# Peptides against a protein of PDB entry 6RO1, part 43

Target 1, 216 residues: chain A of PDB entry 6RO1
Amino acid sequence: LGKEIEEYIHKPKYCLPFLQPGRLVKVKNEGDDFGWGVVVNFSKKSNVKPNSGELDPLYVVEVLLRCSKESLKNSATEAAKPAKPDEKGEMQVVPVLVHLLSAISSVRLYIPKDLRPVDNRQSVLKSIQEVQKRFPDGIPLLDPIDDMGIQDQGLKKVIQKVEAFEHRMYSHPLHNDPNLETVYTLCEKKAQIAIDIKSAKRELKKARTVLQMDEL

## One batch from the design tools (peptide; aimed at target 1 Y110 V131)

Design b2_p22_8_s2 (made by RFdiffusion4, then SolubleMPNN; from b2_p22_8, 8 letters changed)
Fold by OpenDDE base, seed 4:
Structure b2_p22_8_s2 (fold): chain B 216 residues (1-216), chain A 22 residues (1-22)
Amino acid sequence: as target 1 above (216 residues)
Amino acid sequence: MEEMEKKNEEELEKVKEKLEKR
């Protein structure tokens, strides 16, 4: 259910107006969970699909993320890696494709104008940690309907199912819900979207300097 | 730095107040 909401939130049509400097966003790339970071800047890149010649615009968001110190040694050739749980890490500005945003917060922070000094980048980590302390149940998300104005009836049905499922999870154990068939058709759409993301990742693996661009 | 921390605290309070009204 949360993954189905994610599939709407990461769409450029819906999320771009909310990708302002200081916006809290959660970044996940395959197995790499960076957790919460802060938007620094946004850019549209012209991309051409290698197989169709069609214009497929890439949306790149620069996000200040907690990275491993190992990822700093090869900053010219290796993709940034998330800090290990027990690692201090370092805050780095990472260019991220918009579809790697797993969540967008209602929180927008004031950030330093100059992020070149390490201390200014680390001050933003302290600000994120303060947000996490103020919201122990989790950093508040943008509401797709009330905040983002998404009118998609598919999303409304997903939210209603989430609310009904949460209400049921708090009321009864998981063993006997016959609505599995409506979960299967959504799992098939999710499998297709995962194939389309994996196809887009294979096409993007040919372009070299964004988080997933290795060859420029 | 302190002014930025204060502004962030004010923004967090506005976010809480908005969530309580939903």
Scores: peptide ipSAE 0.468, ipTM 0.914, DockQ to the pose 0.679
OpenDDE base, seeds 1, 2, 3, 5: peptide ipSAE 0.461, 0.460, 0.454, 0.461; ipTM 0.913, 0.912, 0.911, 0.912

Design b2_p22_8_s3 (made by RFdiffusion4, then SolubleMPNN; from b2_p22_8, 12 letters changed)
Fold by OpenDDE base, seed 1:
Structure b2_p22_8_s3 (fold): chain B 216 residues (1-216), chain A 22 residues (1-22)
Amino acid sequence: as target 1 above (216 residues)
Amino acid sequence: MEELKKKNEEELEEVKKKLAER
């Protein structure tokens, strides 16, 4: 459900009008979660599909993100990495493909005009932290229907399913159970154990396949 | 910098107001 909504909002058809300088956006690249950053600018690059000759425009957004200082030393050859939780990190302008935007906020910050000085970039991190402090339940998202004007019937059906699921969850007798937090923690632990068993079985199967190749 | 903080505080209040009207 949440991932299905993400697949609509990151489409250039819908999100480009909202990628103004100062817009808060969440960036994820494969296993790298950068969290919340700020749009600096975007560019449209003309690209041609090699097999069809069809114009396939690439959209690149420059996002000010909290990066690991370790990844910045090799910035000419290595992709920026997100700052570790306990690391201060450094705010850097990172070129991001628009489909890597996992969320778009209704919040649009005022940012320094010159982001070349490190102090100006770090001031934007303080602004993001102030937003997070003022919204402890999470940074407010653009509404895909009311703010973004998405008319897709598939999205409307997804939202209706989310609302119906939330209503069932909050109306469930367990919602008022004082043990609910313990039940959720046990469900998360059970889900993690199931993932770990599945990974361990895959590694054991790989190790057995390697041993069988050494015996042949 | 102080002017940007003030403007961002105003923006956050406007966003909170819009969320309360939904």
Scores: peptide ipSAE 0.462, ipTM 0.913, DockQ to the pose 0.711
OpenDDE base, seeds 2, 3, 4, 5: peptide ipSAE 0.450, 0.454, 0.457, 0.451; ipTM 0.911, 0.910, 0.912, 0.910

Design b2_p22_8_s4 (made by RFdiffusion4, then SolubleMPNN; from b2_p22_8, 10 letters changed)
Fold by OpenDDE base, seed 4:
Structure b2_p22_8_s4 (fold): chain B 216 residues (1-216), chain A 22 residues (1-22)
Amino acid sequence: as target 1 above (216 residues)
Amino acid sequence: MEELKKKNEEALKEVEEKLKKR
């Protein structure tokens, strides 16, 4: 469910209008979670598929991310790496492919016009940390339907399944122990959400296959 | 810097108010 929503929101067709300077975005590249960064700019790069000659435009967003100092030393030869948990790191402008955006926030910050000075980049980290303090339950996301205007029927069906699941989860009366319940219910909610995500992916794939068969 | 902080505090309040209306 969350990963399926992600598969919609990172599509250029939907996300590009929201990739404005100062927009908070979450960046994940394979195993590397950069967490929350701030959009600086985006560009469309012309790319040609080597085997078909077909134009495959690459969308690159420049995101100010907290990077490890080690990755900065190797930045001429290696991709930027996220700061280690115990590391201060440094805020760097990293070119990111748009499909590596795992989340887009409703929050849009005012950022310094010149991000060349380290102090200006680090001021943006302080701004992100202030947002995180204001939203202890997590940085608010753009709603894919209400904010992003995504009309995809597959996404609508996924969201309806999430809402119906959440409603069923909240309708279970928690019987009788206030201190053990909070940790176990969060772990069970996370595990059950992961199972329901996997089930809903299979259902969405089946429903897409059926819709494609009705259009042929 | 201080002006950006103030503008960001205003922008965050607007987001919080929009979330309370949903």
Scores: peptide ipSAE 0.489, ipTM 0.920, DockQ to the pose 0.662
OpenDDE base, seeds 1, 2, 3, 5: peptide ipSAE 0.479, 0.482, 0.478, 0.480; ipTM 0.916, 0.918, 0.917, 0.918

## One batch from the design tools (peptide; aimed at target 1 S106 R108)

Design b2_p23_1 (made by RFdiffusion4)
Pose (drawn by RFdiffusion4):
Structure b2_p23_1 (pose): chain A 194 residues (1-46, 58-67, 79-216), chain P 23 residues (1-23)
Amino acid sequence: LGKEIEEYIHKPKYCLPFLQPGRLVKVKNEGDDFGWGVVVNFSKKSLYVVEVLLRCAAKPAKPDEKGEMQVVPVLVHLLSAISSVRLYIPKDLRPVDNRQSVLKSIQEVQKRFPDGIPLLDPIDDMGIQDQGLKKVIQKVEAFEHRMYSHPLHNDPNLETVYTLCEKKAQIAIDIKSAKRELKKARTVLQMDEL
Amino acid sequence: AEEEKEELKEKVEELEEELEEEA
């Protein structure tokens, strides 16, 4: 569901109008993410590209690392979420100190909103009048309710058990696909003719 | 739920104004 919502938000017809300088954006590509960042401007490429400060062809910052902000151009279809907040940015972002200042400014924004950095309502704000997105958002709130209700959500060992479950779940996916091709390969193809 | 959204938008506007004044 989360990824499905992102695809609606990826549509440039819907998200480009809200990519004003200083807008907070979360970016993820093929798995790894850079946390949150701030946009500077955007233009066409070659698809659209926006230059965004992120924590880090570079890779994202690790959890233990304090991080160093760097501006990088990214494709628009790599934005996972867009916030309602537009934090002020310095005019000349060339200095390192200013880049750290922006990192500290976001650290203060995250404090002013411990419930999470507010996101744009894709319908009330972004204007996605598509009916499919309605049923998606409904399933999200329902499944989030199911998640926090699960006895394991609070358990500190949840991440330890969740990984063993993830591993055991992937092995099972292989067995399924492997058996699928085997039922095909083992099949005699010309028996219906006969 | 609509009132909570309006209150949150007001907080966001206030935050943006404070940041501009500090700058």

Design b2_p23_1_s1 (made by RFdiffusion4, then SolubleMPNN; from b2_p23_1, 9 letters changed)
Fold by OpenDDE base, seed 5:
Structure b2_p23_1_s1 (fold): chain B 216 residues (1-216), chain A 23 residues (1-23)
Amino acid sequence: as target 1 above (216 residues)
Amino acid sequence: KKEKKEELKKKIEELEKEQKEKA
């Protein structure tokens, strides 16, 4: 369900009007989750499809993202990688294809006019972290219908299924609907996976700290 | 020690993939 919504919001047709400077966006590239970054600007590039000669416009957004310092040393030849959970990282302006935006926030930040100084880029990370502290349940998203104006009936049906599911979960805690047990089991499995990820990330952090102590 | 760090990274990637599939 959440993935089906993502497939609508990352389309240039819907998201481009909301990619103003300072907009919070979440970036994912394959297995790499950069988390929340800030839009700096966007550009339209002309691309020609090799097989049809048709003009297919590529949309590139420059996003200020928390990157690994290891990947930045090779930044001339290698794609930027997300900062590791135990790493401070460094904020860098990264060109991102618009379809790699996994979320768009209702929140816009003030950004420094000059992002060349490291301190100015790192100040934006502090602002993101402050927003994350204000929203413990997660950074608020743009509503795809009310804020983004998406009229697609497929999306409306997905949202209605989510709302009807949430409504059934909250309104009928006592009805032994066999569908409710499957739902609770999926929610419990999802919660357990989130705990297991958090545990494995803590163990990885400990293992790194021990390796750093043995190298000193 | 390096092997255990790589195993933990792979396990996190698998769990994040599974979390994405169930979302």
Scores: peptide ipSAE 0.052, ipTM 0.720, DockQ to the pose 0.014
OpenDDE base, seeds 1, 2, 3, 4: peptide ipSAE 0.052, 0.051, 0.046, 0.051; ipTM 0.721, 0.722, 0.714, 0.721; seeds 1, 2, 3 fail the geometry check

Design b2_p23_1_s2 (made by RFdiffusion4, then SolubleMPNN; from b2_p23_1, 10 letters changed)
Fold by OpenDDE base, seed 4:
Structure b2_p23_1_s2 (fold): chain B 216 residues (1-216), chain A 23 residues (1-23)
Amino acid sequence: as target 1 above (216 residues)
Amino acid sequence: KKKEKEELKKKIKELEEEQKKKA
């Protein structure tokens, strides 16, 4: 269910108006979870599909992310890696394809005008950590309907099913819910959508890895 | 749900005001 909502949120037609400097976003790439970062800048790159000549615009967001220092030493040829849980890491501006955004927050931070100094970048990490302290249950997300204005009937049906499922889970412990079949059907649909996402991500990965973003 | 959403909006506003003072 959360992944079904993610598939709407990361679409450029919905998320671009919310990718302003200072917006908190969650970035995940091929098993690398960078966690929460902050939008620095957004750009539209013209891309021509090699086989069709069709213009397929690439949407790149520069996100300030906590990266491993080890990955930065090899940064000339390798994609940035997320900081290990036990590592302090370093905040780096990383170009990210918009479809790699797993979440968008309702929170927008003030960021330093100059992000060249390490101290200015690390100050943003302190601000993210302050937000996390204020929201112990997790950083607040944009509402796809109320905040993002998504009118897609498929999304509305997904949300209604989520709410109905949550209501049943809270009203009846999972062990006594005769609607377990509906729960399983929603889990299966979630799994199928996760497969379709994985397929679409594989097709996009065949087109461009994050490694190719440093060449753009 | 409505009360929780309102409390969340309040916390966001308080955070934005604090960040605005530090900027």
Scores: peptide ipSAE 0.299, ipTM 0.858, DockQ to the pose 0.649
OpenDDE base, seeds 1, 2, 3, 5: peptide ipSAE 0.282, 0.289, 0.293, 0.287; ipTM 0.854, 0.854, 0.853, 0.855

Design b2_p23_1_s3 (made by RFdiffusion4, then SolubleMPNN; from b2_p23_1, 10 letters changed)
Fold by OpenDDE base, seed 5:
Structure b2_p23_1_s3 (fold): chain B 216 residues (1-216), chain A 23 residues (1-23)
Amino acid sequence: as target 1 above (216 residues)
Amino acid sequence: SEKKKKELKEKIKKLEEEQKEKA
């Protein structure tokens, strides 16, 4: 169910108005989970599809992410990697494709104007940790209908199924009937994400410095 | 529940106010 909402929220037509400086976002790249980061800036890049000659706009968001210190040493040639659970890591501004956003928070933080000093970047990590401490059940998400204004009937049906499932789970704790329909809609949406990621990956072959460009 | 939604909105508002005072 959560994964199905991700497929709508990472679409540029829905998320771009909310990618403002200070917005909390989750970034995930395949097996690499960066967790919560903070939007610094976004840009639209013109891209030409190599096979069709069609103009397909690429959306790159600069996100302040907790990265491993090892990835920083290789940052000229290698993509940033998430900090290991046992390491402190370092906050770095990473260019991320918009489709790699797994979640968008309702929370916006104030960020330092100059993120070049390490201390300014690490202060943002402290702010994220304070938000996480205040929200033990997880950082609050944007409502895709009420906050993001998504009118897609497929999303509305998914949310209604989530709400109905949650209501059933709370009303009947013993009736864990895995509603196959909810899993099926999840699988169809995951397949659509995989297509959209594969399309975005194909478009990205030209600009090697963005997260996920080296895996093409 | 509407109550939980209200409590969440109030927590977000307080957090935003505190961040604004630190900026």
Scores: peptide ipSAE 0.247, ipTM 0.828, DockQ to the pose 0.639
OpenDDE base, seeds 1, 2, 3, 4: peptide ipSAE 0.059, 0.223, 0.052, 0.040; ipTM 0.738, 0.812, 0.722, 0.659; seed 1 fails the geometry check

Design b2_p23_1_s4 (made by RFdiffusion4, then SolubleMPNN; from b2_p23_1, 8 letters changed)
Fold by OpenDDE base, seed 4:
Structure b2_p23_1_s4 (fold): chain B 216 residues (1-216), chain A 23 residues (1-23)
Amino acid sequence: as target 1 above (216 residues)
Amino acid sequence: MEAEKKELKKKIEELEKEQEEKA
């Protein structure tokens, strides 16, 4: 359900009007979750389809993202990587294809005019963190219908299913609706899988550290 | 040890795929 909504939101025809400087956006690239960043600008690049000669415009948004310092040192040839959870990281302007935007916030921040100084970029991270503190339940999203004006019937049908589900969830919190139990169980299973991934990654890190001690 | 790391990596990839399918 959330992914189906994402597939509409990241389409250039819907999201481009909202990609103004200072807009909070969430960026994911495959397994790399950068979390929340800030739009700096966007550009349309002319692309020619190799087989048809048709103009297929690529939309690139420059987003200020928290990147790993290790990835930046090696960045002569490699794409920027997200900062590790325990890492401070560094805010960098990263060119992102528009389809990699997983969420768009209703919130816009003021950004410094010059983002070349590290301190100016890091000030934006402080602003993002302050917004996150103000919204403990998560940074508010643009409504795809009311804010973004998406008229697609497929999206309306997805939203109606979500609303009908939420309504059943809140109207009967004590009823073991097997469908509610299924989605809570799916959410709990998803949360458990996230915990298990984090545990397995910690064990892998420990196993690496033990090998480094045996080589000393 | 290397076999255990390989198994843990495979398990992480399987769990990440399962997480993606349930997302």
Scores: peptide ipSAE 0.047, ipTM 0.688, DockQ to the pose 0.013
OpenDDE base, seeds 1, 2, 3, 5: peptide ipSAE 0.046, 0.045, 0.042, 0.045; ipTM 0.690, 0.686, 0.676, 0.688

Design b2_p23_2 (made by RFdiffusion4)
Pose (drawn by RFdiffusion4):
Structure b2_p23_2 (pose): chain A 194 residues (1-46, 58-67, 79-216), chain P 23 residues (1-23)
Amino acid sequence: LGKEIEEYIHKPKYCLPFLQPGRLVKVKNEGDDFGWGVVVNFSKKSLYVVEVLLRCAAKPAKPDEKGEMQVVPVLVHLLSAISSVRLYIPKDLRPVDNRQSVLKSIQEVQKRFPDGIPLLDPIDDMGIQDQGLKKVIQKVEAFEHRMYSHPLHNDPNLETVYTLCEKKAQIAIDIKSAKRELKKARTVLQMDEL
Amino acid sequence: EEEEERLERVEEKEEEIEKQLEE
């Protein structure tokens, strides 16, 4: 569901109008993410590209690392979420100290909103009048309710058990696909003719 | 017209957030 919502937000017809300088954006590509970042501007490429400050062809910052902000161009279809907040940015972003200042400014925004950095309502704000997105958002709130209700959500060992479950779940996916091709390979193809 | 109205609503929300951040 989360990924499905992102695809609607990826549509440039819907998200480009809200990519004003200083907008907070979360980016993820093929798995790894850079947390949150701030946009500077955007233009076409070759698809659209926006230059965004992120925590880090570079890779994202690790959890233990304090991080160092760097501006990088990224494709628009790599934005996972867009916030309602537009934090002020310095005019000349070339200095390192200013880049750290922006990192500290976001740290203060995350404090002003411990419930989470507010996101744009894709319908009330972004204007996605598509009917499929309605049923998606409904499933999200319902499954989030199911998640927080699960006895395991609060359990500190949840991440320890969740990984063993993830591993056991992937092994099962292999067995399924492996058996699928085996049922095919083992099949005699010309028996219906006969 | 509908797009302009939504942009105006977003701007109003931003002003409210900016005031809260200044506090």

Design b2_p23_2_s1 (made by RFdiffusion4, then SolubleMPNN; from b2_p23_2, 12 letters changed)
Fold by OpenDDE base, seed 5:
Structure b2_p23_2_s1 (fold): chain B 216 residues (1-216), chain A 23 residues (1-23)
Amino acid sequence: as target 1 above (216 residues)
Amino acid sequence: SEMEKRLKRFEERLKKIEEELEK
């Protein structure tokens, strides 16, 4: 269900109005999850489809992302890679195709005017981390209907299914439907997973706070 | 450090849990 919503959100016709400087976005490229970054700007590039000669515009968003230091050394020839879990990494402005945006937040951050200094880029990482601390259940997303104004009937049906599922989950705690047990087991797994995420995020926050104190 | 190893294990666990939430 989350993936089905993603297929609408990353479409240029829907997301471009929300790609303002400072917007929090999540970037994922195949196996590479960069996590949350910040929009710097976007550009429209003309592309010609090789088989039809039709103009198909490519949309590129420059996103400030936490990258591995190893990928930065090879940045002249290699694509940027996300920072390893145990790595501090470095914030870099990375050109990203708009379809690689897995999420768009309602949150906008102030960004420095000059992102050439490492300290200015790294200050944005501190701001992202502060937002993550304020939202322990996750950074708030733009609502695709209410915030983004998407009128697609396919998306409305997906959302209605999610809402109906959530409503059934909240309204029928005790009904013996074996499909509800599978859904409850998935929802208890999801809720336990959400609790485990919340616990693991709290423990990560504690561990990061201690590591930041040991680096001070 | 032992704390960096612990942090890594937690980040890997979070990633795995987030991947399970996307299903």
Scores: peptide ipSAE 0.028, ipTM 0.555, DockQ to the pose 0.015
OpenDDE base, seeds 1, 2, 3, 4: peptide ipSAE 0.024, 0.006, 0.022, 0.018; ipTM 0.556, 0.297, 0.422, 0.507; seed 2 fails the geometry check

Design b2_p23_2_s2 (made by RFdiffusion4, then SolubleMPNN; from b2_p23_2, 11 letters changed)
Fold by OpenDDE base, seed 5:
Structure b2_p23_2_s2 (fold): chain B 216 residues (1-216), chain A 23 residues (1-23)
Amino acid sequence: as target 1 above (216 residues)
Amino acid sequence: KEQEERLKKYEERLKELEKELAE
């Protein structure tokens, strides 16, 4: 259900008005999750479709993202990669296609006027971390309907299903609704996956530490 | 080499788990 919402939000017709400098956005490119970054600016590029000759506008947003130091060294030839979970990384301005935005926050940060200095870019990371501390349940999202004004009936149906599901979960906590058991099972599975992710990240960190020690 | 392979296996597993969490 969350993925279905993303398919609407990342469309330029809906998200462009909200891509102001300082807007918090989440960037995901295939298997690369950069997490939360900050919009610096956006641009419209003209693209010509190879088969029709029709102009198809490409929208590129420059986003300040936490990147791995390794990817920065190869930045001339390779795409930026997200910082590893246990890596400090470095904040870099990365050009991102708008459809790669997985989430848009209601939060807008002040950004330094000059992002060329590393310290100025890293200060934005501190600001993101402060926001994350203020919102332990997650950074607040723009509401697709109320904030973004999306009128798509498909999205409304998805949201209604989510709300109805949540309402049933909260209104009938004691009812043996077979649907409720399924919800609890899914929630437990999600919680277990989150624990497993945390464990895998810890093991990955240990393995990297050992590798770094062996290379020294 | 063995440690690098082990690291790669953990990275792949992490990616799979993150994908499952996003569904």
Scores: peptide ipSAE 0.033, ipTM 0.682, DockQ to the pose 0.014
OpenDDE base, seeds 1, 2, 3, 4: peptide ipSAE 0.030, 0.032, 0.032, 0.031; ipTM 0.665, 0.666, 0.660, 0.642; seed 2 fails the geometry check

Design b2_p23_2_s3 (made by RFdiffusion4, then SolubleMPNN; from b2_p23_2, 8 letters changed)
Fold by OpenDDE base, seed 5:
Structure b2_p23_2_s3 (fold): chain B 216 residues (1-216), chain A 23 residues (1-23)
Amino acid sequence: as target 1 above (216 residues)
Amino acid sequence: SEMEKRLKKVEEKEEKIRKELEE
């Protein structure tokens, strides 16, 4: 369910307007989860499809990500690797293909104008960590329908399934069903995305309720 | 445009979150 939503969100036609400097985004590349990073900028590159000769634009977003120090010592030709859980790591500006964005936050941070100094990059990590502390249930996401304006019926069906699943999870008492753990490990990633969608919807509902309370 | 209206609403949410982070 989360992966099916990701397949819509990472499409340039939907996400590009929201890739402003300071936007929090989650980056995954194959088996590497970088977690939350911050958009610095994006660029459009012309690419020629090798088989058709058609011009297909590639979109590259520069994202400030927490990388392993080991990957930084290896030459500029090696792909950056995420910091290990027990590693402090170092924040680096990494060029990322837009389709590698797994989530887009409603949070937008102020970033230093010059990211060349290590201290300026590490200050952004401190800001991300502060956001994570303020949102213990997960960093709030952009609503793919209300905020991003995705009208695709396939996405609407996925969201309806997520909402129905969430409703079932919250309407059933937390029975210690041991099958919940295996469903929870796959569904903790899906339910973390569903919790992130629900926390985003609760924050959106709280934001709507607070906006409605400020209008009342 | 509809996109500009959506972006403005997102900016309002961003500003609200930013204020909550400064408190």
Scores: peptide ipSAE 0.500, ipTM 0.914, DockQ to the pose 0.633
OpenDDE base, seeds 1, 2, 3, 4: peptide ipSAE 0.477, 0.492, 0.485, 0.498; ipTM 0.909, 0.913, 0.911, 0.913; seed 1 fails the geometry check

Design b2_p23_2_s4 (made by RFdiffusion4, then SolubleMPNN; from b2_p23_2, 6 letters changed)
Fold by OpenDDE base, seed 4:
Structure b2_p23_2_s4 (fold): chain B 216 residues (1-216), chain A 23 residues (1-23)
Amino acid sequence: as target 1 above (216 residues)
Amino acid sequence: SEMEERLKRVEEREEEIRKLLEE
């Protein structure tokens, strides 16, 4: 159900107005969870679909993400990898396709004007960690309906199902809920997102440094 | 516009959160 919400919030028509510098966003790339990062900027790339001639604009967000030191060695040719749990990692500006945003926060931080120095990038990590300390129940999210203005009836139905599921989870131990089957249907939609990701990757073939481009 | 009103509400909340973090 959370993934179904993600399918709406990462659509450019909904999220672009909220991708201002300093916006906290969560980035996931398949099995790689980068966690919370900070938007630096976004750019629109006009791409012509090779097969249809249709203009399909690609949106790339530059996000400060905590990356592994190993990903630094081959940064020109390899996709960034998230820092390991036992690793300090390094904050890097990573170009990310908008559909890889799994969450958008209501929190917007001030960021240093110059992100070239490592210390300036690492200061942003300290700020994220401070936000996480202040919000022990989790970083607050933008409301898809009230903040983002998503009027899609499909989303409303998803939210209702999430709320019903959460209510059941709090009311009964997870092991006794027969609606575990609804968790499986969430896994199937993950496959459709993966297809859309592959399509977007094909269009971005020129920017090898964009997250997920190396898997083509 | 409805979008501008929503953005304004988000900005107000951003400022409230920012104040709380400075505390």
Scores: peptide ipSAE 0.536, ipTM 0.925, DockQ to the pose 0.852
OpenDDE base, seeds 1, 2, 3, 5: peptide ipSAE 0.530, 0.535, 0.518, 0.525; ipTM 0.921, 0.926, 0.921, 0.922

